# Designs tried in a protein design run: peptides against a protein of PDB entry 6B4J. Part 227

Target 1, 315 residues: chain A of PDB entry 6B4J
Amino acid sequence: DITMQWYQQLQDASMQCVLTFEGLTNSKDSQAKKIKMDLQKAATIPVSQISTIAGSKLKEIFDKIHSLLSGKPVQSGGRSVSVTLNPQGLDFVQYKLAEKFVKQGEEEVASHHEAAFPIAVVASGIWELHPRVGDLILAHLHKKCPYSVPFYPTFKEGMALEDYQRMLGYQVKDSKVEQQDNFLKRMSGMIRLYAAIIQLRWPYGNRQEIHPHGLNHGWRWLAQILNMEPLSDVTATLLFDFLEVCGNALMKQYQVQFWKMLILIKEDYFPRIEAITSSGQMGSFIRLKQFLEKCLQHKDIPVPKGFLTSSFWRS

## One batch from the design tools (peptide; made by RFdiffusion4, then SolubleMPNN)

Design b1_p27_2_s1 (from b1_p27_2, 16 letters changed)
Fold by OpenDDE base, seed 5:
Structure b1_p27_2_s1 (fold): chain B 315 residues (1-315), chain A 27 residues (1-27)
Amino acid sequence: as target 1 above (315 residues)
Amino acid sequence: EERNERIRKEQELVLKEAEKLFEELLK
């Protein structure tokens, strides 16, 4: 399976990255600990500052992240911080930055769907300039949300139930599994972020360059999802999230093929979703149904709420 | 240029995979 090979390759790369900066993370030296903390803050704080308010502020954040990744000193917490302070600094920062982007999908986008777009455009722009960050974003995303690959983890003989639950993307703390609603909320945020990344390009980058992980990956994702058996509540939720965020972009890109796919979802895939949907889980199904019916009726998919406009970039 | 070519080739493969998957769904 090519998809699973891709998944495993990214996970292996992520694991190798962690091993590379293990010296920095495990150091008992006070100076190394300080450097680690400074680098971690420098990598993650700018991402947390991403806002939907002004394009100019977003540019400043982007420039700061890019400068850090380029080996330039940046101001963080009143200190000058550079990846050159430690030979493992760049790998560490790339990993933590990628982790933070995914975490913002998991937390911020999960709670505020419109936040997907400013986070995604920065992530896309950084990915364009720093491919390793992009690979690490995918690795983190795939690990936390296997549905973003997509694949459904299987229970293996001898596996602990909690480990299986974690593989499915659930948080398990003190032997308590995360509630389904919270799980779906986090998964939704990550899928929405991904759907935004694949369609957005940083406007101040080289426009002649190809998107490093563009809409073709979104098209593949849909194709793969539709070739899989639906999961109760999960499939309906994430399919809606994905289409709401990038459906308009996919429509523009694939045109007639997109509409054929949408009809296929409505006519062939919906009955399969419905068959596994319990009465208590009808909310996600109904939401997807209404969305698809509206889109098919109007022969249009609306631009998602929070989509960045020219006016945003002039602010 | 080499990077762009690599990305383009990867994208083409991804697109072909997607097309194959959709063809299988339409059969």
Scores: peptide ipSAE 0.377, ipTM 0.887, DockQ to the pose 0.859
Fold by OpenDDE base, seed 4:
Structure b1_p27_2_s1 (fold): chain B 315 residues (1-315), chain A 27 residues (1-27)
Amino acid sequence: as target 1 above (315 residues)
Amino acid sequence: EERNERIRKEQELVLKEAEKLFEELLK
C-alpha cells in the first residue's frame, strides 16, 4: 500500500545515502579517518548538548548545526571542521545527524520525556532548511520503530526469530532479546520525539512556510493505528505517548473531528485493546484509559509537560 | 515557493488519506 511504499522509499534513500559515503567510512587513510571522526563529532555533539536550560543556548546549537550543513566551518573539539573536507562529507553528516536525532529519542527522551521538545524543535527547524535530513530522520525512525510508520512487521517464512525481533524494534545481542520494558521505553521515546517534531516550528525560521512534516502526518498516524488491530502492550503504550505529546495540538487543529476520534478510541478501540491485554500489561492500558477519560470529562487535552514557552525563548 | 507548494500538495494527500480512514472508522 501507499504507506509501505513510502516506508520503503525512505529506507532506500537511506541505504543509498550510506553507499554514497562508503568511501569515507571504509577508507584506511589516516587523514580520511580523521575527517570522518571530526565530521561525526561535529554532527552529533551539538545534538547531545540540546537541553531545556535556555533558549539562547538552543539557538546556538541550531546555528552550529545549520552552519555545518551549509558548508561553513564550525568549531568542534578545538578544530575547524567543514563538510567540504571530503566530497562525501555532507552526505555523511546528514546521515549521522539524522541518526543522532533519532537516537536522542531512543535514549534521552525515553528516560526524560520533557527532552522531546527542545530536541524536536531543533530537528524541525533543521528539517525545514535541510529536507534530506528530515527524510533521513524518518528513515532511521521507521527502521528502529516501525510503529512510527505505523506498521507491524510480519514474520515471513524462513526468517530467523532474531531477525524478526529486530524488525519489531527489539535489540538482540548475543542471542538475548531485549526486555519488554526496555523495548517499550525506547519505542516510547521515539514516538514522543516524533509527536513533538510534527507540531513544532523553529521560532526563528520563516513562519509563513509550511511545516515540512506537520500535524497532518500525526492525524494520519492516528487514523492508521486505529485501522490496525491492536498489538499487546505496544498499542496502548504508544497511543498514550503520542496523544500525551501532540493531543493538545491535534485538538486545536482538528477540533470536532479530534473529539470524535477520541470517543471512537474510548468506545470502540479500548475493548479491542483490553481483549489482548494480559494482567501483567494492565499498566499501559490503565494509563491510556485514565488519560482519555480525563480528557473527555474535561473536554480538554493538557499542554504536555516540557512544552516550550515564550519564557524559554527569552532565556 | 515551489517547495512550499510541493509540501502543501503532499500534506493535502496525507490529510485526505487520514480523512478517508476516519470516515471509514466512524461509519
Scores: peptide ipSAE 0.362, ipTM 0.880, DockQ to the pose 0.838
Fold by OpenDDE base, seed 3:
Structure b1_p27_2_s1 (fold): chain B 315 residues (1-315), chain A 27 residues (1-27)
Amino acid sequence: as target 1 above (315 residues)
Amino acid sequence: EERNERIRKEQELVLKEAEKLFEELLK
């Protein structure tokens, strides 16, 4: 399976990255610990500062992240920080940065859907300049949200239930599994972030260049999802999230083919979702239903709330 | 240019895969 091979390759690359900077992370040297913490803060704080307020602020954040990844010194916590402070600094920063982007999907976007767009445009722009960060974003995303691949993890003989739950994307702490609503909320945030990344380009980059992970991957994602049996509650939720965020872009890109796909979802796939939906899970089902019906009726998919406009970039 | 060509080739493969999957679904 090509998709699973891709998944595994990304996970392997991520694991190799961790091993590469193990010296930095496991060091007991005081100076090394200090450098590690400084680099971690320098990588993650700018991402946490991303907001929907002004394009100029977003540009400053982007420039800071890019500078850091380029080996230039940046100010963080009142100190000058550079990846050159340690031979493993760049790998560490790339990993932590990618992890933070996904975490913002998991947390910030989960709670505030419109936050997907400013985070995504920065991530996309950084990905364009630093492909390894993009690969690591995918690796982190796929690990936390296998549905972003997409695939459904299977229970293997001898596997602990908790490990299976974690593979499915659930958080398990002290033998307590995450509540379904919280799980779906986190998954939604990550899918929405991904859907935003694949359609957005950093406006100050070289627009003549091809998007490193563009809408074609969104088209593939949909195709793959539709070729899979739906999973209770999960499929309805994430399919809605994905289409709400990037449906308009896909419509513009694929035109007639997009509408054929949407009809297929409504007529063939939706009944399959219904068949596995319990009375307690009708919320996600109904939301998807209403969305599909509205889009088909109006022959349009609305631009998602929070989509960045030219006015945003002039602010 | 080399990078763009690599990305273009990758995108072409992804697109072909997607098209194949949809063709199977839309038959």
Scores: peptide ipSAE 0.385, ipTM 0.889, DockQ to the pose 0.798
Fold by OpenDDE base, seed 1:
Structure b1_p27_2_s1 (fold): chain B 315 residues (1-315), chain A 27 residues (1-27)
Amino acid sequence: as target 1 above (315 residues)
Amino acid sequence: EERNERIRKEQELVLKEAEKLFEELLK
């Protein structure tokens, strides 16, 4: 399976990255600990500052992240911080930065769907300049949300139930599994962020360059999802999230083929989703149904709420 | 330029995979 090979390659790269900077993370030296903390803050704080307020502020954040990744000193917490402070600094920062982007999907986008776009455009721009960060974003995303690959993890003989639940993306704390609604909320946030990343380009980059992970991956994702058996509640939820965020872009890119796919979902895939949907889970199903019906009736996919406009970049 | 060419080739493979998957769905 090509998809699973791709997944495994990214996970292997991520694991190798962790091994590379283990000296920095495991050091008991006070100076090393300080450097680690400074680098972690320098990598993650700018991402947390991303907002829909002004394009100029977003550019400042982007420039700061790019400067850090480029080996230039940046101000963080009142101190000058550089990845050159430790030989493993760059690998560590790239890993933590990528992790933070995914966490913003998991947390911020989950709660505020419109936040997907400013976060995604920065992530896309950084990915364009720093491909390793992009690979690590995918690795983190895939690990937390296997449905972004997509695949459904399987229970293996001898596996603890809690470990299986974690593989599925659930958080398990003190032997208590996360509630389904919270789980779906987090998964939704990550899928929405991903759907935004694959369609957005940083406006101040080289426009002649090809998107490093563009809409073709969205098209593949849909194709793969439709070739899988639906999972109760999950498939309907995430399919809606994905189409709401990037459906307009896919429509523009693939045109007639997109509409054929949408009809296929409505006519062939919907009955399969319905067959596994209980009366208590009809909310996500109905939401997807209504979305598809409206789109087919109007022969249009609306631009998603929160999409960045030219006026945003002039602010 | 080399990077762009690599990305282009990867994109082509991804699109081919997607097309194959959709064709399988239509059978």
Scores: peptide ipSAE 0.378, ipTM 0.887, DockQ to the pose 0.838

Design b1_p27_2_s2 (from b1_p27_2, 12 letters changed)
Fold by OpenDDE base, seed 3:
Structure b1_p27_2_s2 (fold): chain B 315 residues (1-315), chain A 27 residues (1-27)
Amino acid sequence: as target 1 above (315 residues)
Amino acid sequence: SERDEKIREEQELVLELAQKLFEELLK
């Protein structure tokens, strides 16, 4: 399976990255510990500062992240921080930065859907300049949300139930599995972030270059989802999330082919979703149904709420 | 441009893959 090979390749690359900076993370030296903490803060704090308030602030955040990744000193926590402070500093920062982007999907976007766009445009812009960060974003995303690949992890004989639950994307703490509503909320956030990344370009970059992970991956994602048996509640939820965020962009890009796919979803895939949907899960199903019916009726997919406009970048 | 052509080719390949996947779905 080509998709699974791609998944595994990204996971392997991520694991190799962790091994490369193991010396930094496992060091008992006080100076190394300090450097690690400073680098971690420098990588993650700017991402947490991303907001929908002003384009100018977003540019400042982007520039700071890019400077850090470029080996330039940046101010963090009142100190000058550089990846050159340790031979493993760059690998560590790239890994932690990518992890933080995905975490913002999992937490911030999950709670505030509109936050997907400013986070995604920064992530996309950084990915364009730093491809390794992009690969690590995918690796983190795929690990936390296998549905972003997409694939459904299978239970193997001899596997612990908790490990299987974690593979499915559930958080398991103190032998207690996460509630389904919280699980879906986190998955939704990550899918929405991904859907935003694949369609957005940093406006101050060289836009003549090919998007490093563009809408073609959205098309692929939809195709793969449709070829999989639907999962109860999960498929309806995430399919809606994905289409709400990037459906307009896909419509513009693929035009007639996109509409053929939507018709296929309505006519062939919906009955399959319905067949596995319980009465208690009708909410996600109905939401998807209403969305698709409205889009097909109007022959249009609305621009998602929170989409960054020209006015945002002038602020 | 050569870049535009590469973009187009990539998009076409993805569309072809998607079509194959849809055909499998209909079986």
Scores: peptide ipSAE 0.027, ipTM 0.651, DockQ to the pose 0.371
Fold by OpenDDE base, seed 1:
Structure b1_p27_2_s2 (fold): chain B 315 residues (1-315), chain A 27 residues (1-27)
Amino acid sequence: as target 1 above (315 residues)
Amino acid sequence: SERDEKIREEQELVLELAQKLFEELLK
């Protein structure tokens, strides 16, 4: 399976990255520990500062992240920090930065869907300049949300139930699995972030270059989802999230082919979702139904709420 | 670079997969 090969390749690259900076993370030296903490803060704090407030602030954050990844010193926590402070510093920062982007999807976007766009445009711009960060974003995303690949992890003989639940994307703490609503909320945030990344370009970059992970991956994702058996509650939820965020962009890009796909979703795939939907899970199902019906009736998919406008970039 | 080539190959595979899957669904 080509999809699983791609998944495994990204996971292998991520694991190799972790092994590369293991010396930094496992060091008992006080100076190395300080460097690690400074680098971690320098990589993650700017991402946490991303907001919908002003385009100028977003540019400052982008420039700071790019400077750090370029080996330039940046100010963090009142100190000058550089990836050159340790031979493993760059790999560590790239990994932690990518992890933080995905975490913002999991936490911030999950709670505030509109936050997907400013986070995604920074991630896309950084990905364009630093392809390794992009690969690591995918690796982190795929590990936390297998449905972003997409694939459904299978239970293997001898596997602990908790490990299987974690593979499915559930958080398990103190032998307690998270509630389904919290699980779906986190998955939704990550899918929405992904759907935003594949359609957005950093406006101050070289626009002549091809998007490093563009809308063609959105098309692939939809095709793969439709070729899979639906999963109860999950498929209806994430399909809606994906289409709400990037459906307008896909419509503009693929035009007639997109509408054929949408008709196939409504007529052929939606009944399969219905067949596995219980009375207690009707919320996600109804939401998807209403969205599809509205889009087909109006022959339009609305621009998602929170989409960055020209006025945002002038602020 | 070798890295750029790998990225390109991956992108091509994704595009090919997307096209094949879409064609299969329309059958």
Scores: peptide ipSAE 0.027, ipTM 0.571, DockQ to the pose 0.546; fails the geometry check
Fold by OpenDDE base, seed 5:
Formats: structure tokens, C-alpha cells, sequence
Structure b1_p27_2_s2 (fold): chain B 315 residues (1-315), chain A 27 residues (1-27)
């Protein structure tokens, strides 16, 4: 399976990255611990400061992250911090930065869907300049949300139920599995972030270059989803999330082919979703139904709420 | 890097597969 090979390669790269900075993370030296904490803060705090308020602030955050990744000193917590403070500093920062972007999908975007766009445009811009960060974003995303690949993890012989639940993306704490609504909320946030990343370009970069992970991957994602059996509640939820965020962009890019896909979803795939939807899961089903019907009726997909406009970049 | 190239190759293969699957769905 080519999709699984891609998944595994990204996971292997991520694991290898962790091994490369193990010396930094496992050090008992006080100075090394301090450096680790400073680098971790420098990598993650700027991402947490991303907001929908002003384009100028977003540019400042981008410049700070890029400077850090470029080996330049940055101010963090009142200190000058650089990846050059430790030989494993760059690998560590790239890993933690990528992890933080995905975490913002899981937490911030999950709670505030419009936050996907400012986070995504920064992530896309950083990915363009630092491809390794992009690969690590995918690795973190795929691990937390296998539906972003997409694939459905299978139960293997001898596997503990809790481990299987974690592979499916559920959080399990003290033998208590996460509630379905919270699970879907987190998955939605990550899918929405991904859908935003693949369509956005940093406006101050070299736009003549091809997007490092563009809309063609959105097309791939849809094609793969449609070739998979739907999962109860999950498929309806995430398919809606994906289409709401990047459907307009896909429509513009693929035009007639996109509409053929949308019709296929409505006429062939949607009944398969319906067949596995229980009465308690009708919310996601109805939402997807209404979205598809509205889009097909109007022959248009609306620009998603929170999409960044020219006025945003002038602020 | 060699690793990056392998990742790119796999991504391209995934896209090719997706295109084939899509074509089959539209038949």
C-alpha cells in the first residue's frame, strides 16, 4: 500500500529526528536543560501568539520563527536564544515547532475554526522555507489524526484495546477513553488546519514557486476517502470539515472535475454514510447533507469564515 | 537529502494512486 508506505516513511523520519536530539533531551547537565527549555519556548510561544487580529503581528511572528530556524538569535522570555547553543538545537526546534502547529489544530482550531487560517498561512510559509518542518508537521498530524492520511488503523492480534483506541486518535487516561464529542472536535481541528495549509501561501514569500504541499494533496485526500468504507460519525464529520475549509479553493482549481467529485459524494458515497449512521449521530450526517445540497443547488462553495483578506494583511 | 527525496517520491506515488482511484470512481 503506497499510502501506508508514505505514512511509515514520515513516521520513521520523525523517529529518527527524535533520536538525533536525544542527547539534548536526556542530558542531566543543568546548562543543557536550560538550553532545552529556552529552545522549546522559543519554538512554541510564537505559534501560540498567532491570532486573527492583524496581519502585521502575524508577519512579526513569522519573521521570529524563520529567524530562529535560520540560526539567528531571537528574544524569548527576556533572553537571547539560538539553535546554535547546542549541536542538536536545530533538530529539536524543528520537531517542537512542527508539534506545536499540529497541537494548535488539535486545541485552538478545534475550539475556534477561524483560527485555522492564520495558523495555516504561517505554517505554509515556514514549510516553504524549511521543508523538514513540513515533513514533521505531517508526521505529527498523521500520528494524532490517521484520518488526515487517510487510513483507518486496524486492530492487530495481541494489541491492547487502549493502544488500539490511541491509534484511532482517542486520548486514553487512567483507562478512561475520551468522549466521542471531544474526540471529533480535536480531529476536526486538525483536519481544518490541514485543509487550510494546503491552500494558503505566505504572501511575502516567493509565490512563483510551487506550494510544497498544495491542493493536489487535497484532491488526493478526497480520492482516498471516497475509496474507503465510511466510519460511523467520523467520515461525515471530517468530510464536512475538509470541504467547508478548502472546498472553495478546490472548486476554483479543479472546476468541472471538482463538481463531478461532489456529485459522486452526494449520490454514491453519502448513502453509504447514511447506512452506518445511527440516530444518535444524525448531527454530523445532517450537516454534511445540508452542505452538499446547498453547494450543488447554488453551484458554488462559499469562502470559509475566517479566510484571510487583503484588508487583514494591511492591518 | 536522500530521505527527503524518498518522501517526495512516495508522495508522488500516492498522488498517482489517488488519480487512478478517482478515475475509477467516475466510470
Amino acid sequence: as target 1 above (315 residues)
Amino acid sequence: SERDEKIREEQELVLELAQKLFEELLK
Scores: peptide ipSAE 0.028, ipTM 0.562, DockQ to the pose 0.383
Fold by OpenDDE base, seed 4:
Structure b1_p27_2_s2 (fold): chain B 315 residues (1-315), chain A 27 residues (1-27)
Amino acid sequence: as target 1 above (315 residues)
Amino acid sequence: SERDEKIREEQELVLELAQKLFEELLK
């Protein structure tokens, strides 16, 4: 399976990255601990500062992240910080940065869907300049949200239920599994962030270059989802999230092929979703239904709310 | 760059796979 091979390669790369900077993370030396903390803050704080307020502020954040990844000193917490402070500094920063982007999908985008776009455009731009960060973003995303691959983890003989739940993306704390609504909210945030990344380009980069992880991956994702059996509540939720965020871009890119796919979703795949939808899950089902019907009727998918406009970049 | 070429190759492979999957879904 090519998809699973890709998944495993990314997970292996992520694991190797962790092993590479283990010396920095496990060091008992006071100076090393200080460097670690400074690098962690330098990598993560700028991402947390991403907002929909102004394009100029977003550019400043991007430039700061890029400078850090380029080995230049940056100001963080009133200190000059550089990845050159430790031989493992760059690997550590790339990993933590990628982790933070996914975390923003899991938390910020989950709560505020519009936040997907400013986060995604920075992530896309950084990915273009630093491909390893992109691979690590995928690795973190895939691990937290296997539906972003997509694949459905299977229960294996002898597996603990809690471990299976974690593989499915649930948080399990003190033997208590996360509530379904919270789970779906987090998954939605990550899928929305991913759907935004694959369609956005950093406007101050070389636009003539190919997107490092573009809409073709969106097409792949949909094709793979449609070739899988639907999951109760999950498929209806995430399919809606994905199409709401990147459906307009896919429509523009694939045109007639996109509409053929959308018809296939409505006429063939949607009944399969309906068949597994319980009365308590009708909310996500109805939302997807209404979206598909509206889009097919109007032969249009609206630009998603929060999409960055030219006016944003002039602010 | 070599890195850019690798990205392009990977993108082409993904696109090919996506098209194949789509064609199979329409059969």
Scores: peptide ipSAE 0.026, ipTM 0.613, DockQ to the pose 0.738; fails the geometry check

